# Ledger of designs, part 141: peptides against a protein of PDB entry 3OIQ

Target 1, 212 residues: chain A of PDB entry 3OIQ
Amino acid sequence: KNRIFVSSSKDFEGYPSKAIVPVQFVALLTSIHLTETKCLLGFSNFERRGDQSQEDQYLIKLKFKDRGSERLARITISLLCQYFDIELPDLDSDSGASPTVILRDIHLERLCFSSCKALYVSKHGNYTLFLEDIKPLDLVSVISTISTKSTNSSKHSSSELISECDLNNSLVDIFNNLIEMNRDEKNRFKFVKLIHYDIELKKFVQDQQKVL

## One batch from the design tools (peptide; made by RFdiffusion4, then SolubleMPNN)

Design b1_p25_6_s2 (from b1_p25_6, 12 letters changed)
Fold by OpenDDE base, seed 1:
Parts: structure tokens; sequence; C-alpha cells
Structure b1_p25_6_s2 (fold): chain B 212 residues (1-212), chain A 25 residues (1-25)
């Protein structure tokens, strides 16, 4: 089956109550919940959903079967956090207790853009997203991609059938949602509170705000 | 079981993901 690009987690409301569907989306990493039995990665595009929390719209699950699968998950989380410059508590503590890690509201300090591949697996009306792949995206690369309106189909980027259009549209939508959150005095999100807030991001946000 | 197959696939996906992430760092 072809992979479906998902622009909204509301799309899952129309999905079958018993299915396996390969999906892909782009979102910000918002939370990490590492426990003894699983890891949950929360992602959001911050689409407005009335009075519902805009966080953790996509919950990617890593289930541990054995110590080997737990180790691979912990290594994966460590490498993702290293890429995004997210401080993790020491996962390697010799104390024999598998440390629990709970990070929330990651987007308040860092914009961790991620292209996620997952299996949507539904049973009895509930669903779970199982991780297949995460591509972390560099913020400078995201800004450049949106700014250039890059219809530059470099004909040579490999066979992953995500229309560059779907990716770009989702990135624009995320930034627009963040701009709206930044304008809301009640919203905790502010661009100026990001650790990596620089002149480039400032200029980009100012230019996008003029179009909205 | 279906769950065991999904967990096997997840393990293979994590191995590949680790290799990709290590090349980005």
Amino acid sequence: as target 1 above (212 residues)
Amino acid sequence: SLEEELLKKQKESLQKLIEKLQKLL
C-alpha cells in the first residue's frame, strides 16, 4: 500500500476501525515519555481544535518487547535529542533502574521539526501510531525551503513519493499556527523565548507576519 | 501474532533509524 501523507491528525477520524495504514506527517516534537515498557513521542502541527490542547496531536509509540528493543529505543531517543540539542537526564545511570524520562512542551524552547513515518494500526475503534522513521529537519533548512518557494524540483532526490508540495504546505501551516500562538497573549509559546531565536528566524517570522 | 510482527518491524525500523541519525551528527 502507498504511504499516505497526513496534513491533520483529524484525518484519522475517517480511518477504518480495523486497519493498518502506512502514514507520513510533518510536525514539531512536543513531548518525550520514556518509561520501562514504552516510549511515546508527542508531535504537533498546532492546528486549532477548539478548546482542546494543541500538544501531542500525533502520539508515536515505541513498545518494548525485550531489553534489546528498549536499548534501541533509548539510543534512538538519545540521538534525536543530540540532533535537536535537547538535554536528557543521564539514561546510562548504572543504578540498574531504567530511568524514566518525561519531557513536555519542547516547542516552547526549541522548534524540533520532524518528518515522521508511522503505521496507523486500529483495533476496536482505537488506534496507535507505530514508528517506522523520523527525519529530523534543520530549522535553517526549513526556513530556506519556505522562503524560496522552492519549486526547484532537483530531479535527483530519491523515490520517496511525498510531494515536496505536501511537505512545504505542512511547514507553512505549522509556522502560521506558531505565529497565531505568538500573537495570543494567553499562549505560552513566544518566538523570542526560543533558545535558538536568532536574526534569521526573527526576520523570517516578521516577513511571514506581513502576509497573514 | 500481528503484534509480534509489528514489534519485529519496529526493531528493524529502529536499527535503520539509528544508522541514519548517526550520519547526521
Scores: peptide ipSAE 0.678, ipTM 0.957, DockQ to the pose 0.873
Fold by OpenDDE base, seed 3:
Structure b1_p25_6_s2 (fold): chain B 212 residues (1-212), chain A 25 residues (1-25)
Amino acid sequence: as target 1 above (212 residues)
Amino acid sequence: SLEEELLKKQKESLQKLIEKLQKLL
């Protein structure tokens, strides 16, 4: 089955009430909720959805079946957090209790761009997104990709059937949404409060703000 | 069951993901 690129989590409202659909999206990691029974990874593109929270628009579920699946999920989360320089509370507590981890509002401190592959699984109108893959994206690479698309269609033949256009359009949309949030005095998101806010990001945001 | 198949696939996906993430670090 061809993987469907999803530009909005609203797309799922039009999906069949009973289906299994491989999907892909790009979004920012916004939350991690690790419990004894599951992990939930929250992602958002910060699309305006009326009065709904712009966080956790995509909820990726890791369900634990056994200790082996839990361990793999914990390792995966640790590695993702290590890549994004996200501080996790020590998961190695010598207390035989599996630690619960709740991180929220990750995007307020770090822009954790992620290309996610998931299985959309619906039953009776309710759906779950099951993790297939997460590719963390480097911010410098994201900025360069958005900035260079105006001039060079260099045919990098990566045989992923998803248009490089869809990915890049979604990255632009995310930045535009973040710029709008940054302009809103009521919004907690501010680029200058990001831990990794540098001259490159500053310049990029300033240049994008002139187009909006 | 469908759930068992999904959980099996999830386990395989996590294994592959770990291997990929370890190469990025």
Scores: peptide ipSAE 0.678, ipTM 0.956, DockQ to the pose 0.874
Fold by OpenDDE base, seed 5:
Structure b1_p25_6_s2 (fold): chain B 212 residues (1-212), chain A 25 residues (1-25)
Amino acid sequence: as target 1 above (212 residues)
Amino acid sequence: SLEEELLKKQKESLQKLIEKLQKLL
């Protein structure tokens, strides 16, 4: 089956009650919930959903079956956090208790853009997203990609079944949603509160705000 | 079982993901 690009987590409401569907989406990492039995990775594109929380619109589950699967999940999380410069408590602590990690609202401090591949698995109307791949995206690369959309369809023959257009459109939508959140005085999200807020991001946001 | 197959695939996916992430650091 071809992989389906998902622009909204609402798309899953129309999915079959019993299916396995390979999906891909682009979103910001918003939460990490590591427990003894599982890891949950929360992602959001901050699509407006009325009065509902815009956090954790996509929940990717890593289930631990054995110590080997737990170790691989912990290593994966450590490497993702290292890439995004997210401080984690020491996961290797000699205390024989598997440390519980709960990070929330990651997007308030860092824009952790991620291209995620997952298996949508539904049973009896409920679904779970099982991790297949996460590609962390560099913010400078994201800004450059959005800014250059108008001139070079260099057909890089990347064997990616998903159109470069879908990825790029989702990145624009995320930034537009963040701009709207930044304009809302009631919203906790502010670009100036990001740890990595620099002159480049400031200029990009100011230029995008003129188009909206 | 379907669950066992999914967990096997997840283990393989995580191993490949680790190898990719290590090249980005």
Scores: peptide ipSAE 0.678, ipTM 0.956, DockQ to the pose 0.868
Fold by OpenDDE base, seed 2:
Structure b1_p25_6_s2 (fold): chain B 212 residues (1-212), chain A 25 residues (1-25)
Amino acid sequence: as target 1 above (212 residues)
Amino acid sequence: SLEEELLKKQKESLQKLIEKLQKLL
């Protein structure tokens, strides 16, 4: 089955009530919910959805079947957090209870761009996204990718079934949505509050704001 | 079962993902 690029989590409303569809999207990591039985990774492109929360538009589920799958999920989360410089609460509590981790609003402190591959699995009208892959994207690389596509169609033949255009359009859309959120006085998101806010990001945002 | 197959695939996906993430760090 061909993998479908998803630009909006609203696309899933039109999906079959009983299906398995391989999907890919790009979004910001917004939440991590680790429990004894599962991990949920929340992602968002911050597409406006009326008065609803713009967070956790994509929920990727890691289901624990056994201690081995739980261990792999915990390692995966730790490595993702290391890549994004996300502080996890110390998982090393000497209490033999599997620590519960709840991180929310990650995007308020760090822009954690991620290219996600998942299986959309629906049953009885409800769906779950099962993890297949997460590629964390470096912010400098994201900025450079958006900035350079204004000038050079260099045909790098990457055998990825998904148009490099779809990825880039979604990255632009995310930044545009963040710019709108930054302009909204009621929105908690502000670029200047990002821990990694630097001169490069500042310049990029200023240049993008002139086009919007 | 479908669930068992999905969980097997998830385990394989996590293993591959860990290997990829370790190379990025």
Scores: peptide ipSAE 0.679, ipTM 0.956, DockQ to the pose 0.867

Design b1_p25_6_s3 (from b1_p25_6, 10 letters changed)
Fold by OpenDDE base, seed 1:
Structure b1_p25_6_s3 (fold): chain B 212 residues (1-212), chain A 25 residues (1-25)
Amino acid sequence: as target 1 above (212 residues)
Amino acid sequence: SLDKFIEEYMRKALEKIIEELQKLL
């Protein structure tokens, strides 16, 4: 089955009420909800949806049923947080209770760009996105990719079905949406409040703002 | 069952994700 690139989470409104479809998207990590019974990752491209919250547009489920599969979910979350330099509460607390992790509004402190593969599974008109793959993207690499308007087809012959165009367009759209949020006085998102706000990101944002 | 299929699929997916994330760190 061919994997479908998704540019908007609204695309799922047109999907069949009973289907299994492999999908892929690029978005910012916005939330982590890890409990004893479930793990959910929230992602957003911050597409304008009227007065609705722009958070958690893509809710990705890590399904586990036993302590072994729960451990795999916990390791996955730990490694993602380590990559993005997200502080987790100490997961190794000697109390035999598996710690609950609830992080929200991650994008207010860190831009955690992620390429996600998920399985869309619908039943009775509702759907769930199950995680298949997650690749964290380095912010410097994202900025470089957008800035260079890659006409250089680097011969990365990786048969990964992402059109380089679809990835680049989604990254541009995310930054444009963040710029709009930054301009809105009512929006909590501000680039200058990011922990990793540096001269490079500042320059990039200033240059993108001139084109919008 | 669909649930059993998803559970096994997720287990393999997470094992692979962990392996790839460990290479980035």
Scores: peptide ipSAE 0.689, ipTM 0.960, DockQ to the pose 0.927
Fold by OpenDDE base, seed 5:
Structure b1_p25_6_s3 (fold): chain B 212 residues (1-212), chain A 25 residues (1-25)
Amino acid sequence: as target 1 above (212 residues)
Amino acid sequence: SLDKFIEEYMRKALEKIIEELQKLL
């Protein structure tokens, strides 16, 4: 079964009420919700949806049922946070209570670009996205990919069913949406408030703003 | 059951994700 690239979370409104569909998307990590009973990752491309919250357009579930599976989810979250330099509350608290992690609005401090594979599972019109794979994307690499109309077919990407065009288009769309949010005085998102805001990102944003 | 399938699928997915993330760190 071919994996479907998803450019908008609205695409799921047209999906079958009872199906299992492998999907893939690129988005920013916006939230982490880890409790004793569930793990959810929120992602967004910040597509405008009127006055609706642009947060958590993609809710990805890490399903666990036992201590072993819960540990795998916790390790996954820890490693993602280490990669993105996200501070987690100490998971090593000697108090035998499984630490709860609730992070929101991650995109206000860090641009955590992620390529996600998920299993769309629907029943009776409701759906859940289950995590299959997550690849964190380095911001410098994202900027370079957008800036260079990368005709470089990296021979190594040829095994993944995603058109390099779909990935690049989604990355461009995300940045364009962020630029629009940055211009909106009512929007909390500002590039200058990012912890990792540097001269390179500043220049890239300024150059993209000239095209918009 | 579908639930058992998803649970086993998720376990294998997380094991692979962990392996790949550890290579990036």
Scores: peptide ipSAE 0.689, ipTM 0.960, DockQ to the pose 0.896
Fold by OpenDDE base, seed 3:
Structure b1_p25_6_s3 (fold): chain B 212 residues (1-212), chain A 25 residues (1-25)
Amino acid sequence: as target 1 above (212 residues)
Amino acid sequence: SLDKFIEEYMRKALEKIIEELQKLL
């Protein structure tokens, strides 16, 4: 089955009530919920959804059934957090209880761009997105990608069925949404409050703000 | 069952994700 690129999590409202569909999206990591019984990753593109929270628009499940698969989930979370410089509470508590990790509003401190592949699985009108792949994206690379494609339509035919255009459009949309949030005085998101806010990001945001 | 399929699929997915993330660190 061809993988479907998803630009909005609203697309799932039109999906079949009984299906298995491979999907892909790009979004910011917004939450991590790891317990003994479940692991969930929240992602958002911050698309405006009326009065609903813009967080966790994509809720991705890591399914585990045993201690071995739970360990794989924990390692995955640890490595993602290490890549994004997300501080996890010390897992080294000598208490033989598997530590619970609950992080929310990650985007308020760090822009954790992620290219996600997931399996959409629906039954009886409800769906779950199961993680298939996650590629963390470097912010400098994201900025460079957006900046360079605004000028050069050089069709490098990468044989991946998902258009580089879809990825780039989604990255632009995310930044535009973040700029709107930054302009809103009621919104908690501010670029200047990001731990990694630098001159490059500042300049990029300023240049994008002139186009909006 | 669908559940067993998803469980096995997820195990393999996580193994691959871990391998790729380890190359980025």
Scores: peptide ipSAE 0.690, ipTM 0.960, DockQ to the pose 0.924
Fold by OpenDDE base, seed 4:
Structure b1_p25_6_s3 (fold): chain B 212 residues (1-212), chain A 25 residues (1-25)
Amino acid sequence: as target 1 above (212 residues)
Amino acid sequence: SLDKFIEEYMRKALEKIIEELQKLL
């Protein structure tokens, strides 16, 4: 089956009650929930959903069944956190109990842009998204991509089944949503509170705010 | 079973993800 690009997690409301569909989306990492029995990654594009939490709009499951597969999940989380400079509690517990990691509201401190591939699996009207691939995106690269594509549809033949337009539109939408959140006095999200808030991000946000 | 398929699929996916992430670090 062809991979479907998903711009909104609301798209899943129209999906079949019994299906397996490969999907792809771009979103910010918002949460990590690692326990002995499961790992869940929360992602969001911060699409407005009324009074619903904007967190974890995409809940991605890393399924493991044994210590070997659990270790792979833990290594994956460690490497993602290393890439994003997210501090994890020491996962090397000398106690034979696997440490629990619960991180929430990651987007309040770090913008962790991620291109995710997942397997949508539905049964009886319920669905689960299983991780297939995750590519962390560098913020500088994200900013450059948004800034340059306002003018040049360069046909970069990236063999990725995502139209370059879909990726860009999603990245723009995320930033626009973040700008709206930043303007809202009731919203906890503020760009100036990001650990990696620099002159480049400041300038980009200021320039985008003029267009909105 | 579907569960066995997903488990094996996830294992291979994670192995690949780890390999690609290690190249970015």
Scores: peptide ipSAE 0.690, ipTM 0.960, DockQ to the pose 0.925

Design b1_p25_6_s4 (from b1_p25_6, 13 letters changed)
Fold by OpenDDE base, seed 1:
Structure b1_p25_6_s4 (fold): chain B 212 residues (1-212), chain A 25 residues (1-25)
Amino acid sequence: as target 1 above (212 residues)
Amino acid sequence: SLEEELLEFMRKALEEIIKKLQELL
């Protein structure tokens, strides 16, 4: 089955009540919920949804059943956090109880851009998104990609069905939504509160604000 | 069962994700 690029999590409202659909999206990592029985990753593009929370618009499940598969989930989370420079509580506590990790509002401190592949699995009108792949994106690379509007048709790596256009449009939309949140006095998100807020990000945001 | 297939799918997916993430670090 062809993978569908998803620009909005509202698209799932039109999906079949009984289906398995491979999907892909780009969003910011907003939450991590790792327990003994499940792992959930929250992602958002911060699309306005009226009065609803803009967090965790995409809830991605990592399903495990045994200690071996749980270990794989834990390693995955550790490596993602290492890439994004997210502090995790020490997972290696010799106490035979598997530590619970609950991180929320990650986007308030770090912009963790992620390209996600998932399986949409629905039954009886409810759905779950199961993680298939995650590619963390470097912020400098994201900024450069948006800024250059590169019509540079660099070489056809023919295998990734994501229109470079769909990726770029989603990245632009995320930044536009963050700019709107930054302008809202009631919104907790502020670019200047990001740990990695630098001169480059400042300049980029200022330049994008002039176009909006 | 579909549940068993999803569990095996997830196991393989995580193994590949781990490999890719290790190459980025």
Scores: peptide ipSAE 0.691, ipTM 0.959, DockQ to the pose 0.926
Fold by OpenDDE base, seed 5:
Structure b1_p25_6_s4 (fold): chain B 212 residues (1-212), chain A 25 residues (1-25)
Amino acid sequence: as target 1 above (212 residues)
Amino acid sequence: SLEEELLEFMRKALEEIIKKLQELL
């Protein structure tokens, strides 16, 4: 079955009430919920949804059942956090209690761009997204990709099932949404409050703001 | 069962994700 690129989590409202569909999206990591009973990653593209919260538009489940599979989930979270320079409480505490990790509003401190593959699994109109793959994206690489692809459609035949266009469009849309949030005085998101806010990001945002 | 299949799928997926993340770090 072909993987479907998803530009909006609203697309799932039109999906079959009983299906298994491989999907892919690009979004910012917004939350991590690791408990004894569940592991969830929250993602958002910050698409405007009226007065609803723009957090956790994509909830991705890491399913485990035993200590071995739980360990794999914990290692995955640890490595993602290491890549994004997210401080986690020590997961290796010798206390036989599995540490609970609850991080929220990650996007207020760090732009954690992620390309996610998931299985959409629905039953009786309810669905769950199960993690299949996650590729963290470097912010410098994201900025360069958006800035350069306005000029060169180099047909690199990457056999990747995603149109490079779909990825780029989603990245542009995310930045546009962040720019709108940054302009809104009521919105908590501000680029200048990001830990990694530098001259390059500042210039990029200023240049994108001129096009909007 | 579908549940067992999903659990095995997730185990394999996480193993591959871990491998890829370790290569990026």
Scores: peptide ipSAE 0.691, ipTM 0.959, DockQ to the pose 0.925
Fold by OpenDDE base, seed 4:
Structure b1_p25_6_s4 (fold): chain B 212 residues (1-212), chain A 25 residues (1-25)
Amino acid sequence: as target 1 above (212 residues)
Amino acid sequence: SLEEELLEFMRKALEEIIKKLQELL
């Protein structure tokens, strides 16, 4: 089956009540919930959904079967956090109790852009998204991708059927949503509160704000 | 079972993710 690019987690409301569908989306990492029995990664594009929380619009599950698979999930989380410069409590504690990690509102401190592949698995009208792949995206690369009008369809291998347009549109939408949140005095999100807020991001945001 | 298949899928997926992340660091 072809992978479906998902621009909104609302798309899943129209999905079959009993299916397995490979999907892909781009979003910001918003939460990490690691326990002894599961890991959940929360992602959001901050699409407006009325009065509902804009966080954790995509809940991606890492399912464990044993201590070995749990360790793989922990390593995955550690490496993602290392890439994004997210401080984690020491996960390697020799104490036979696997530490619980709960991080929320990650987007308030860091813009953790992620390209996610997942399996949509539904049964009886409920669904779970299982992690298939995650590619963290560098913020400089994201900014450059949005800023460079994709005139150069460089012949990167046609096998990833995600239209470069779908990726770019999703990235633009995320930034537009963040700009709206930044303008809202009631919203906790502010670009200037990001730990990695630099001159490049400042300039990019200022330029995008002129178009909105 | 579908559950066992998903668990094995996840194990393999995590192994590949780890390799890719290690290449980015």
Scores: peptide ipSAE 0.691, ipTM 0.959, DockQ to the pose 0.917
Fold by OpenDDE base, seed 3:
Structure b1_p25_6_s4 (fold): chain B 212 residues (1-212), chain A 25 residues (1-25)
Amino acid sequence: as target 1 above (212 residues)
Amino acid sequence: SLEEELLEFMRKALEEIIKKLQELL
């Protein structure tokens, strides 16, 4: 089945009421909700959607039913958090109860760019996105990709069926949306409040702001 | 069932994700 690149979570409003569609998107990780019964990852491109929260535009489910599959979900979350330097509450509670993890507004402290593959599964007009793959993206690599691909069509044969243009356009759109949020005094997002805010990110944002 | 297939899909997906993440760390 051909994988569809999704630039907006509004695209799902036009999807079939009964389908299984492999999709891919790039977005920022915004939330983690791990309980005994479910794991949900929230992602956003921060596309303006009227008065709705710009968080969790893509709600990705990790489905488990047993302790073994739950453990895999927990390991996945732990490794993602380790990659992004996200502090998890100490999972070492001696209480044999698997701890609940609820993180929100991750993007206020860290830009956690992620390339996600998911299965869109719909029935009776309702849908769920199930995680198929997640690739965390390094911010330096994201910045370099946006900065360099404006000039050099070097055909590196990435065997991914998705146009490198779609990925780049979505990354640019995310940054543009973040710049708009940063300019809005009412928005909680500010680049200078990011834990990893450095000279490179500062320069990149300043250069992008001149084009907008 | 579709549910069983989806659960097996997710199990395999998570195993592969874990492997890839471990290679990035």
Scores: peptide ipSAE 0.692, ipTM 0.959, DockQ to the pose 0.924

